# Ledger of designs, part 179: peptides against a protein of PDB entry 6IDX

Target 1, 380 residues: chain A of PDB entry 6IDX
Amino acid sequence: KELAKLSADVTFATEFINMDGIIVLTRLVESGTKLLSHYSEMLAFTLTAFLELMDHGIVSWDMVSITFIKQIAGYVSQPMVDVSILQRSLAILESMVLNSQSLYQKIAEEITVGQLISHLQVSNQEIQTYAIALINALFLKAPEDKRQDMANAFAQKHLRSIILNHVIRGNRPIKTEMAHQLYVLQVLTFNLLEERMMTKMDPNDQAQRDIIFELRRIAFDAESDPSNAPGSGTEKRKAMYTKDYKMLGFTNHINPAMDFTQTPPGMLALDNMLYLAKVHQDTYIRIVLENSSREDKHECPFGRSAIELTKMLCEILQVGELPNEGRNDYHPMFFTHDRAFEELFGICIQLLNKTWKEMRATAEDFNKVMQVVREQITRA

## One batch from the design tools (peptide; made by RFdiffusion4, then SolubleMPNN)

Design b2_p19_6_s4 (from b2_p19_6, 15 letters changed)
Fold by OpenDDE base, seed 2:
Structure b2_p19_6_s4 (fold): chain B 380 residues (1-380), chain A 19 residues (1-19)
Amino acid sequence: as target 1 above (380 residues)
Amino acid sequence: SAFSERLSKLFREIVEKEE
């Protein structure tokens, strides 16, 4: 206890480290000595002293042995561990993951997200916070190939639902530390959109062009038999499609694929449009047809609006940016749905369409409408 | 908290208007 308190002092820490004191602490944990195993309080103070000593940055985290990692991971994976040991073990693992890529690899082999989820289903908010912090650390330090797998694990209805039900909708006020970890998790989740946001459409890719054609089909051909092969369009059919793409509000009526070559938002805008058209078909058709039937120059260009809105949402959500340590603002709505970004887009496109009507906007007012919509979204 | 509540309110208002 006294060692743990003194370990927070940099002068004491320096002297203690110079005496190889930290090596002694690690060996005590590694040995699993009957003393530490029988006295949970003594182990908790040992782990506290270890953390405080390491936080001075005097000793590299790479000095930690595999045996030590296995002991700490063992405390996290055991169903019946003392709360004080569990909390410190989670914090140690977080620090290991954040400070060493080599330790990350070892920890990622020893601990599953499923084990960390069990620590979210508790009444102790400190344990929940450290569990989310470790999840965030693992997600942040994951290589790109594994990041999508972790993302899929976050998209697993289970983790999201547990965070929503046990953390966000818990009977206790969310502390600042937990709010920060929820913010970090949210930012890391939105950063998964970066690839699509930065993917340019290839105007020559037929599969990508078929998505644009599907948007047209859903809007205008809802009753027409899908049997009309998209490829054999006579010149009359091409002219018809140009009219349809104009009614959809694309800037390039001849080749709408060109509207998705700008990054950001690239293909992410097309993904949002397709999601809206498939999942919220009635809303999509209403927005498109209401504006396509107008001859008064007050038509809201859906295609252009959807692209610029997607870009705006990426800017508001800071897609592709690292989380800031001073921010604690998270949005509970993003924990309510698996496709929360696309759902947000679907809400905001309706808001845009409403605002366009209320302002009696023309194509010349487009930027003014977008600015008003930005203020409406950000002041919400 | 205010932003999340307002987004949640907007979400509810939109869902309630489609019912």
Scores: peptide ipSAE 0.032, ipTM 0.546, DockQ to the pose 0.017
Fold by OpenDDE base, seed 5:
Parts: structure tokens; sequence; C-alpha cells
Structure b2_p19_6_s4 (fold): chain B 380 residues (1-380), chain A 19 residues (1-19)
């Protein structure tokens, strides 16, 4: 206890480290000494002293043995661990993950997100905070190939729902520390959109062109009387499609794929359009048809609007930016749905369409409408 | 803002329809 208190002092820490004191603490934990295992309070203070000593940055985290990692991971994985030990163990693992890529690899093998989820289902907000902090650390330090798997684990209705129900909708105020961890988790989740945001459409990729064709089909063929089978001529079909792509509000009516070659938002805009068309089909059809039937130059170009809105949302959500330690602003709404970005897009595209009508906008007013919509979204 | 409340309401309505 005294050691843990003194370890916060840099002068003491320096002298203690110079005396190999930290090595002694690590060995005590590694040995699983009956003394520490039987006296939870002593172990808790040992872990506190270790953490406080390491926080001075005098000793590299790479000094930690695999045996130490396994012991700490063991305390997190054990169902009947003292809360004080659990808290410190989570904090140590977080620090290890953040400070060493080699330790990250070892910890990622020893601990699953599923084990950490169990620590979110508790009434202790500090435990919840450290559990999310460790999840965030693992997510942040995950290599790109594993980041999608972690993303899928986050997109798992289970983690999201647990955070929503046990953390956000808890009967207690969210502390600043928890708010920060929720912010970090949100940022890391949005950063998964970066790949799609930076993916250019290949105009020669038939599969990608088929998605654009599917958007046309959903908008126009669902209401077309089956009796007007589009007649024989390949040229009439091409001309018909060009008209349809104009009615969809693409900038390039001949080859809409060209509208998705700009990054950002690249393919992410097409993903949002397809999601809207499939999940909110009635809304999609309504928006498209309301604007396709207009001859008054007040048509809202859906395709162009969807692309620019996707880009705007990425800018507002700071997609691709790293979490800032000073920020605590999280949006509870993004924890309410697995596809929260696409749902946000679906709401915002309706807002854009409404705002366009209310402003009696023309194509020349496009940037003004987008500015008004940006203000409406950001002041929300 | 009235918009955040609306967004939050819309998201709640979406979640409540999925439950």
Amino acid sequence: as target 1 above (380 residues)
Amino acid sequence: SAFSERLSKLFREIVEKEE
C-alpha cells in the first residue's frame, strides 16, 4: 500500500526502478505467489505500484514477460476475481497494448472481446470503462486484416446492445472517462468506413455496374406496368438507361460509374444508396420518383446529392482521423443500430430532399442546399 | 438541438421497430 502510494512520485519511482524494484514486482506477479493469490489486497497494491511505476515511462513495456501477461490476462478471464484486481489488470493490459505492438500480439491471443463483454454487464462503471478502454486499445492496435474482424465483433449486435443497455442507458450519469472511451469506440468504428470511402469505382467492373443498374431497377421497374416490356432495340435500351440515370440525378448520365471514381466518398456513397434502396425501398422510390417527374428545374439530383452527402457525413464524423485524448463527445444514436452510418445517411438524404423543396432550389443552388443541410446536421 | 432530438427519436423508433 505504501509502495503503491510512493510509486506515483517520480523521484521515488526513479530510485526504486534503479534498484530493480519493478523487476521484483513483476516476478512476484509471475510466480503467482500464494501470498499474492491469497491476499487480494496485496495483489491489488502490487499491480497499482507496477502501473504507477510504468506510467513514468522510465521502463519499456517490452520488459514484461509472457508469464506476466498470462497472469494478468488470467485475472481478467477469471469469473471470481476481486474488482480491485480486475480493474488494475484491465488497465495494465490496456497500457501494454497501447505501448507495445509485440505485447498487443500476445494479449490478443490470450483475451477475447467476448471475455471483455462480460465486464460490461456489471454495475461498476470503472470496470466498464477499463473494459471498453482495453477493447479500444485492441481495436486501435489491430493490424488492418484483423481490424475488420474486430469491427464485425463490434458490429455484433451483442457488444453494441450491451454498451447501449448497460452503459449508455444505465441508471447513473456517464463519467468523463467513460464518455471518452465511448467517443474513442465511435471514432474507431467510423474509421472502418475509410476503406470504402477511399475505394474508387472501376467503371469496367460489371459487378459494380450491376449495383447501379439495381438502383435503376428498384426505382423504375417496380412501378412499371409489366406490359411495357422494353422493346427490341439495344440503342433504345441504352437511351432509356441514360434517361433513367438522368432521372436518378447522376452527373454522368451515360456512365454513372464515373460519379463514384472520386475519393472521397468513392464506393461508400454507392453502398449508402444501395442500403437505402433495399432497406428503405419506399423512401428511396419516393425520393427518386418525386424528382424524376419534375420538369420545372427544381428536381433534386438524388445521385449527386447522395454522393456529396456521403462525403459531408464523412467530414462531420471525421472518418479516418485518430481519436483525440481531449474529446468526450459521443453520439448515443450510433449505438442504437448496427448500420448506424447508413441509417444516418437515410435520414439525412430525406432532410436534404425536404430542404431542397423548401428552398425551391435549382441545380445552381446545390452548394447552398448542402451548406444548409450541413448546418442542420451539425447543430443537431 | 431540435434536430438531434428528432434524430434520436428517429433512431429510437427504428430500434423499437426492430425489437
Scores: peptide ipSAE 0.023, ipTM 0.455, DockQ to the pose 0.019; fails the geometry check
Fold by OpenDDE base, seed 4:
Structure b2_p19_6_s4 (fold): chain B 380 residues (1-380), chain A 19 residues (1-19)
Amino acid sequence: as target 1 above (380 residues)
Amino acid sequence: SAFSERLSKLFREIVEKEE
């Protein structure tokens, strides 16, 4: 206990580390000594002292043995561990993950996000905070190949639902530390959109062109009996498609794929459009047909609007930015749905369409409408 | 944040209008 308290002092820490004191602490944990196992308080203070000593940055985290990592991971995975030990073990693992890529790899082999989820289902907010902090650390330090797996684990309706129900909708105020971890988690989740946001459409990719064609089909052919399509000559079809792409509000009516070559928002805009068209088909069809039937120059160009809105949402949500220390501005709404960004897009595109009508906008007013919509979203 | 509350409100208003 005194050691744990004194370990917060840099002068003491330096002297203690110079005496190989930290090595002794690690060996005590590694040995799984019956003494430490029988005296949970002593183990908790040992782990506290270790953490406080390491926080001075005097000793590299890479000094830690695999046996130590397994022992700490064991405390996190065991169902009947003292809360004080669990808390410190989570904090140690977080620090290990944040400070060493080699330790991250070892920890990622020993601990699953599923095991950490169990620590979110408790009434202790401190445990919940450290569990989310460790999840965030694992997500932040995940290599690009594993980041998608982590993303899928976050996109798991289970983790989102647990955070929503046990953390956000808990009968207790969210502390600043938890709010920060929720912010970090949200930022890291939005950063998964960065790849698609920065992916340029290849105008020669048939699969991507087929998505644009599917948008046309859903908007204009959903009521048409497929039987009437085969007989129009290739030129009439090409002219028809150009007209349809104009009605969809693409800037490039001849080759709409060119509208998705700008990054940001790249392919993410097409993903949002396709999501809207498939999941909210009635809303999509309504927006497209309402504007496509107008000959008064007050048509809202859906395609252009969807692209610029996607870009604007990425800017507002700071997609691709790393989480900042001291920020705690999380949005509970993003924990309510697995595809919350696409749902937000679906809401905002309706808002844009409404605002366009209310302003009696023309194509010349486009930037002004977008500015008004930005203000409506950001001042929300 | 006020932003989060308003987005949540917008979500609710849209869901409630579709019901």
Scores: peptide ipSAE 0.027, ipTM 0.498, DockQ to the pose 0.018
Fold by OpenDDE base, seed 3:
Structure b2_p19_6_s4 (fold): chain B 380 residues (1-380), chain A 19 residues (1-19)
Amino acid sequence: as target 1 above (380 residues)
Amino acid sequence: SAFSERLSKLFREIVEKEE
C-alpha cells in the first residue's frame, strides 16, 4: 500500500526502478505466489505500484514477459475475480496494448472481445469503463486487416446492444471517464467509414456501374411490367438512361460514375444511396419521384444532394480523425442501430429534401440549402 | 453536446413516427 502510494512520485519511482524494483514486482506476479493469490489486497497494491511505476515512462512495456501477460489476462478471463484486481488488470492490458505493438499481438491472442463483453454486463461503471477502454485500445492498435473483423465484432448486434442497454441506458449517470471511452469507441467506429470515403469510384468498373443502374431500376422500373422491355435500339436506351440519371439528380447525366470520383465522399455516398434504396425503398422512391416529376426548376437533385450530404456528415462526425483525450461528447443514437450512419443519412436526406421545398430552392440555391441543413443538423 | 442532443432528438422523432 505504501509502495503503491509512493510509486506515484517520480523521484521515488526513479530510485525504485534504478534498484530493479519493477523487475521484482513483475516476478512476484509471474510466480503466481500463493501469498499474492490468497491476499487479493496485496495483489491489487502490487498491480497498482506496477502501473504507477510504468506510467512514468522510464521503463519500456516490452520488458514484461509472456508469463506476466498471461497472468494479467488470466485475471481478466477468470470468473469471480476481485473487482480491484480486475480493474487494475484491465488498465495494465490497456496500457500494454497502447504502448507496444508486440504486446498487442500477444494480448489479442489471449483475450477476445467476447470475454470483455462479460465485464460490460455488470453494475460497476468503473469495470465497464476499463473494459471499453481495453476494447478501444485493441481497436485502435489492430492492423488494418484485423480492424474490419473487430468492427464486425462491434457491429455484432451483441456488443452494441450491451453497451446501449447496460452502459448508456443504465440507471446511473454516466461519468466523464465513461463518456470519454464511449466517444473514443464512436470515433473508432466512424473511422471504419474512412476507407469507403476515400475510395474513388472507377468509372470502368462494371460492378460499381451496376449499382448506379440498380438505383435507376429501383426508382423507375419497380412499377413497370417486365413485359415492356422493348427491343428498342441501344441508342434509345442510352438516351433514356441519361434522362433517368438527370431525374435522379446526378451532375453527370451521361456517366453518373464520375460524380463518385471525388474523395471525400467517394464510394461512401454510393453505399448510402444503395442502403436507402434497398432498406427504405418507399422513402427513396418518394424522394426521387417527387423531384423527377417537377418541371418548375424547383427539383432537388437527389444524386448531387446525397453526395454532398455524405461529405457533410463525414465532416460533422470528423471521419478519419483520431480521438482527442479532452473530448467526451458521444452520440447515444449511434449505438441504437448497426448501420447508424446510413440511417442518419436517410434522416438527413429527408430533412434536406424538406428544407429544399420550404426554401423554394433552385439549383442556384444548392450551397445555401446545404448550409441551412448543416445548421439544422449541428444546432440543438 | 448540443449536436448530440439534436441527433438524439431526430432519432427519437423517427422512432416515434415508426411506432
Scores: peptide ipSAE 0.021, ipTM 0.460, DockQ to the pose 0.020; fails the geometry check

Design b2_p19_7_s1 (from b2_p19_7, 13 letters changed)
Fold by OpenDDE base, seed 2:
Structure b2_p19_7_s1 (fold): chain B 380 residues (1-380), chain A 19 residues (1-19)
Amino acid sequence: as target 1 above (380 residues)
Amino acid sequence: SAATEAAIKRLKKYNKKTL
């Protein structure tokens, strides 16, 4: 107990470390020896002293043995009654994952996200915070392949549901530390969009061009039987498509694929447009047709607007940036839906279309409309 | 923030009133 308190002092920590004091603490954990009176209390203070000593950055986290890691992981993976040991064990594992890729690999073998989700179902917000912090650390340090697997897994849907029900909708105020961990999880989730945001469309890729053609089909051919997929593109048909792509509000009416060669937002803008067209078809058709029927130069160019809005959303959400330690602003919406970014896009494109109408904007006012929309989104 | 959620809810509520 006194050691745990004194370990916060850098002078004491330096001298204690120079006396191999950390090695003694690690051996106490490794031994698992329940022979001492008040073992659980002694262990909780040992883990506290270990954390406080390691926080000085004097000793590398790589000094810990595999036996130590297994003991700490055992305290998290087993149904433990001792809250004090569990809290410190979660914090130790977080620090291990953050400070060492070698320790990350070992911990990722010993602990599953499913085991960590069980610690979110408790009423103790400190345990919940350290459990999310460890999930965030594992997600941050995961290789790209494993990071995408973690994102696609049923575990992420379940994780979001548990966070929503037990943390966000909990009967307790969210503390700053928990708000920060929810922010971190949100940022790490948005960073999965970076690949698509930085993917250029290939104008020669037929499969990508077929998506643009599908956007046209949904907007203008919704009553046409798909059996009349008309064969070889006669010059008359190419001219028809150029008109349709103009009505869709693409900048390049001849080859809309060229509008998606700019990164950011690259293919992510096309993904958002396709999601809107398939999932919110009535909203998509309404936005396109309302603007395509205008001859008054007050048409809102949907294609251009969708691209620039996607870019703006990526900038607002800081896609591709690391989480900032000073931030705790999270959006509960991202825990309510699997496709929350595309749903946000679908809301914001309607806001843009409304703002365009209210401003009586023309193509020359495009940047002014985008600035007003940015302010509306960021004040929201 | 709670402001962001409230504004998104207001935005959803506004879009539902203008349909």
Scores: peptide ipSAE 0.006, ipTM 0.371, DockQ to the pose 0.018; fails the geometry check
Fold by OpenDDE base, seed 3:
Structure b2_p19_7_s1 (fold): chain B 380 residues (1-380), chain A 19 residues (1-19)
Amino acid sequence: as target 1 above (380 residues)
Amino acid sequence: SAATEAAIKRLKKYNKKTL
C-alpha cells in the first residue's frame, strides 16, 4: 500500500527501479502463488505500484514476460476475480497495447473482444470504462485488415448494443472518463470511413459507373412500365442519360463519375447515395423526383448536395483525425445502428432538401444553404 | 480518484507520443 502510493513520485520511482524493484513486482504476479490470506489485497497493491512505476516511462513495457501477460489476461478472463484486481488488470493491458505493438500481438492472442464485452454488462462504471478503454486500444493498434474485421464482426454489433443498453441507457450518469472512451470508440469507428473518403472514383471503372447507373435506374425506371423500355438507339440513350444525370443534380451531366474524383469525400459520397437509394428507396425517389420535376430554378441538386453533405459530415465528425484527450462528446445515435453514418446522411439530406425549399434557394444560394445546414447539424 | 488521475496521465502520455 505504501509502495503503491510512493510509486507515484518520480524520485522514489527512479530509485526503486534502480534497485530492480519492478522486477520483484513482476515476479510476484508471475508466481501466481495464492498462499497468503490477504493475497487479493496484496496483488491489487502490487498491480497499482507496477502501473504507477511504468507510468514514469523509465522502463520499457517490452520488459514484461509472456507469463506476466498470461497472468494479467487470466485476471480479465476469469469470472470470479476481485473487482480491484480486474480494474488494474484492464488498465495494465490497455497500457501494454498502447505502448508496444509486440505486446498488442501477444494480448490479442490471449483475450477476445467477447470476453471484454462481459465486463460491460456489470453495474460498475469504472470496470465498464476500463473495458472500453482496452477495446479502444486493441482497435487503435490493430492492423488495417483486422481493424475492418473488428468493425464488421458480430462482436462489434453486440458491443454497440451492450454499450447502448448497459452504459448509455443505464440508470446512472455517464462520468467524464466513460464519455471520453465512448468518444474515442466513435472516432475510431468513423476513421474506418477514411479510406472510402480518400478513394477517388475512376471514371473508366465500369463497376463504379454501374453504381451511378443504378442510382439513375432506381430514380427513373422503378415507376416506368416495362413496356416503355427505351428503344435500342445508342444516341437516344446518351441524350436520355445526360438529361437524367442533370435531373439527379450532378454537376457533370455528361459524366457524373467526374463529380466523385474530388477527395474528400470521393467514393464515400457514392456509398451514401447508394445506401439511401437501396435502404430508403421511397425517400430517395421522392427527393429526386420532387426536384427533377421543377422548372422554376428552385431545384435542389441531389447529386451535388449529397457530395457536399458527405464532405461536411466528414468534417463535423473529424474523419481521419486521431482522438483528442480533451474531448468527451459522443453521439448516442452512432451506437443505435451499424450503418449509423449512412443513416445520419439520410437524415441530413432530407434536412438539406427541406432547408433548400424553405429558403427558396437557387443554385447561387448553394453555399448559404450548406452553411445553414451545417449550423443545424452541429446544434442537434 | 488516484486511478482516474493515473488514467488521465496515461492518456496524456499516449497522445504526446502519437502527436
Scores: peptide ipSAE 0.019, ipTM 0.506, DockQ to the pose 0.078
Fold by OpenDDE base, seed 4:
Structure b2_p19_7_s1 (fold): chain B 380 residues (1-380), chain A 19 residues (1-19)
Amino acid sequence: as target 1 above (380 residues)
Amino acid sequence: SAATEAAIKRLKKYNKKTL
């Protein structure tokens, strides 16, 4: 107990570490010897002292043995561990993951996100906070492939549901620390969009061009009997498509692929459009047709608007930025849906279309509309 | 990256205050 308290002092920590004191603490954990009276209390203080000592950054986290890691991971994965031990074990694992890629690898073999989710189903908000903190650390330090797997896994749906139901919709006010961890998780989740945001469309990629063609098909051919495809020559078809791409509101109505060569938002804008067109088809068709039938120059250019809105949403959500220690602003909506970014896009594109109509905007007012929409989104 | 290390260091420092 006294050691744990004194270990917070850098002068004491330096001298204690110089005496190999930290090695003694690690060996106490490694031994797993439950034979001592007050083992749990002693272990809790040992883990506190260890964490405080390591936090001075005098000793590398890589000094810890695999046996130590397994013991700490065991305290997190085993049921019915003392809350004080569990809390410190979560904090130690988080610190290990954050400070060492080698330790991350070892820890990621010993624990699962599923095991950490069990610690969210408790009434103790501190345990919940440290569990999310460790999940965030694992997510942050994961290789890109494994990070995407973590995001796509059933565990992520379950994680979002558990966070939503047991943390966000819980009967307790969310503390600043928990709000920060929710913010961090949100940021790390949005950073998975960075690749698509920075991916330029290749105008020569047929598969990407077929997506643009599918957007046209959904908007204009959805009610046309496939039997009435006018057998008119390839040139009339190209000219017809150019008109359709103009009605879709692409800036480059001759080659809409060129509108997706700018990064950000690159292909992420096309992904959002395709999601809207497939998942919210009626909304998509309505937005396109309401504007394509206008002869008054007050048409809202859907394609241009969708691209600039995607870019704006990436800016607002700070896609590609690392989490900041001073922030705790999170959006509960992002825990309600797996495709929450695309759903947000679908809401915001309707807001944009509405705002455009209300402002009686023309193409010259585009930037003013976008500014008003930005203010509306940031105030919501 | 140096930015990632700086962010990790900040996260670590923040989580230390909550112990």
Scores: peptide ipSAE 0.018, ipTM 0.510, DockQ to the pose 0.367
Fold by OpenDDE base, seed 5:
Structure b2_p19_7_s1 (fold): chain B 380 residues (1-380), chain A 19 residues (1-19)
Amino acid sequence: as target 1 above (380 residues)
Amino acid sequence: SAATEAAIKRLKKYNKKTL
């Protein structure tokens, strides 16, 4: 107990480390010897002292043995471990994962996200916080292939459901530390969108152009009586499409594909538009037709707005950025839907369209509308 | 708790090394 308290002092820590004190603490854990009276209390203080000593950054985490890792992982995987040991074991594993890629690999073999989810089903918010912190560490340190697999896995859907039901909708106020870990999980998950955000549309790719054509079809051809087959003239057809792309609010009415060559948001904006058009078709058609029927210069350019909104959402959600210290702002909707980003886009595009109408905006006011919408999204 | 503060500090230290 006294060692654990003194280990927070850098002078004491330096001297104790120079005396091979960390090696002694690691061996106590590695031995697993439950023979001592008050072993659990002694172990809890040993783990505390170990953490405090290692937090000084004097000793490399790579000194840790596989036996030590297995013991600590064992305390996380065993159902009858004292809460005090479990808490410190989660914190040690988190530290190991964050500080060493070699330790990450070893820990990722010994523990599963499924085992960590069990620690979310408890009333102790500190245990829940450490479990999410370790999940976040594993997710942060995972190679790109494994990150995508973790995000797509049933385990991640289950994790979101458990967090929603046991943390967010729990009868207890969310503490700052838990809110921070939820923020971190959000940022790490939305970072999977970075590839699409940085993918430029190829204006010559027919498959990508067919998506833009599908957006036009959904907006304008879904309600057209089949009797108005546009006459066979190739020129009338090209002129018609240019008009339709203008009504869709693309900046480039001749070649809308050019609007998606800017990164960010690149193809991610097109993905959002297509999701809206297919999943929320009535909302999409309403937004497009309400603005396409206006002759008063107060039309909201949907295509341009969708692109700039996608970019804005990427900035707000910090897509491609590492989680910031002291941030604790998370969106609860992230835990309610598998496609939370696209659903957020669908909510925000309606907000944008409403705000545009309320402001009686013109194309010259576009940036002012976007600024107001940003403030509305960030205050919600 | 001191340990949640430590977890935040550890995440902090990592984010500064990866930036």
Scores: peptide ipSAE 0.019, ipTM 0.530, DockQ to the pose 0.131

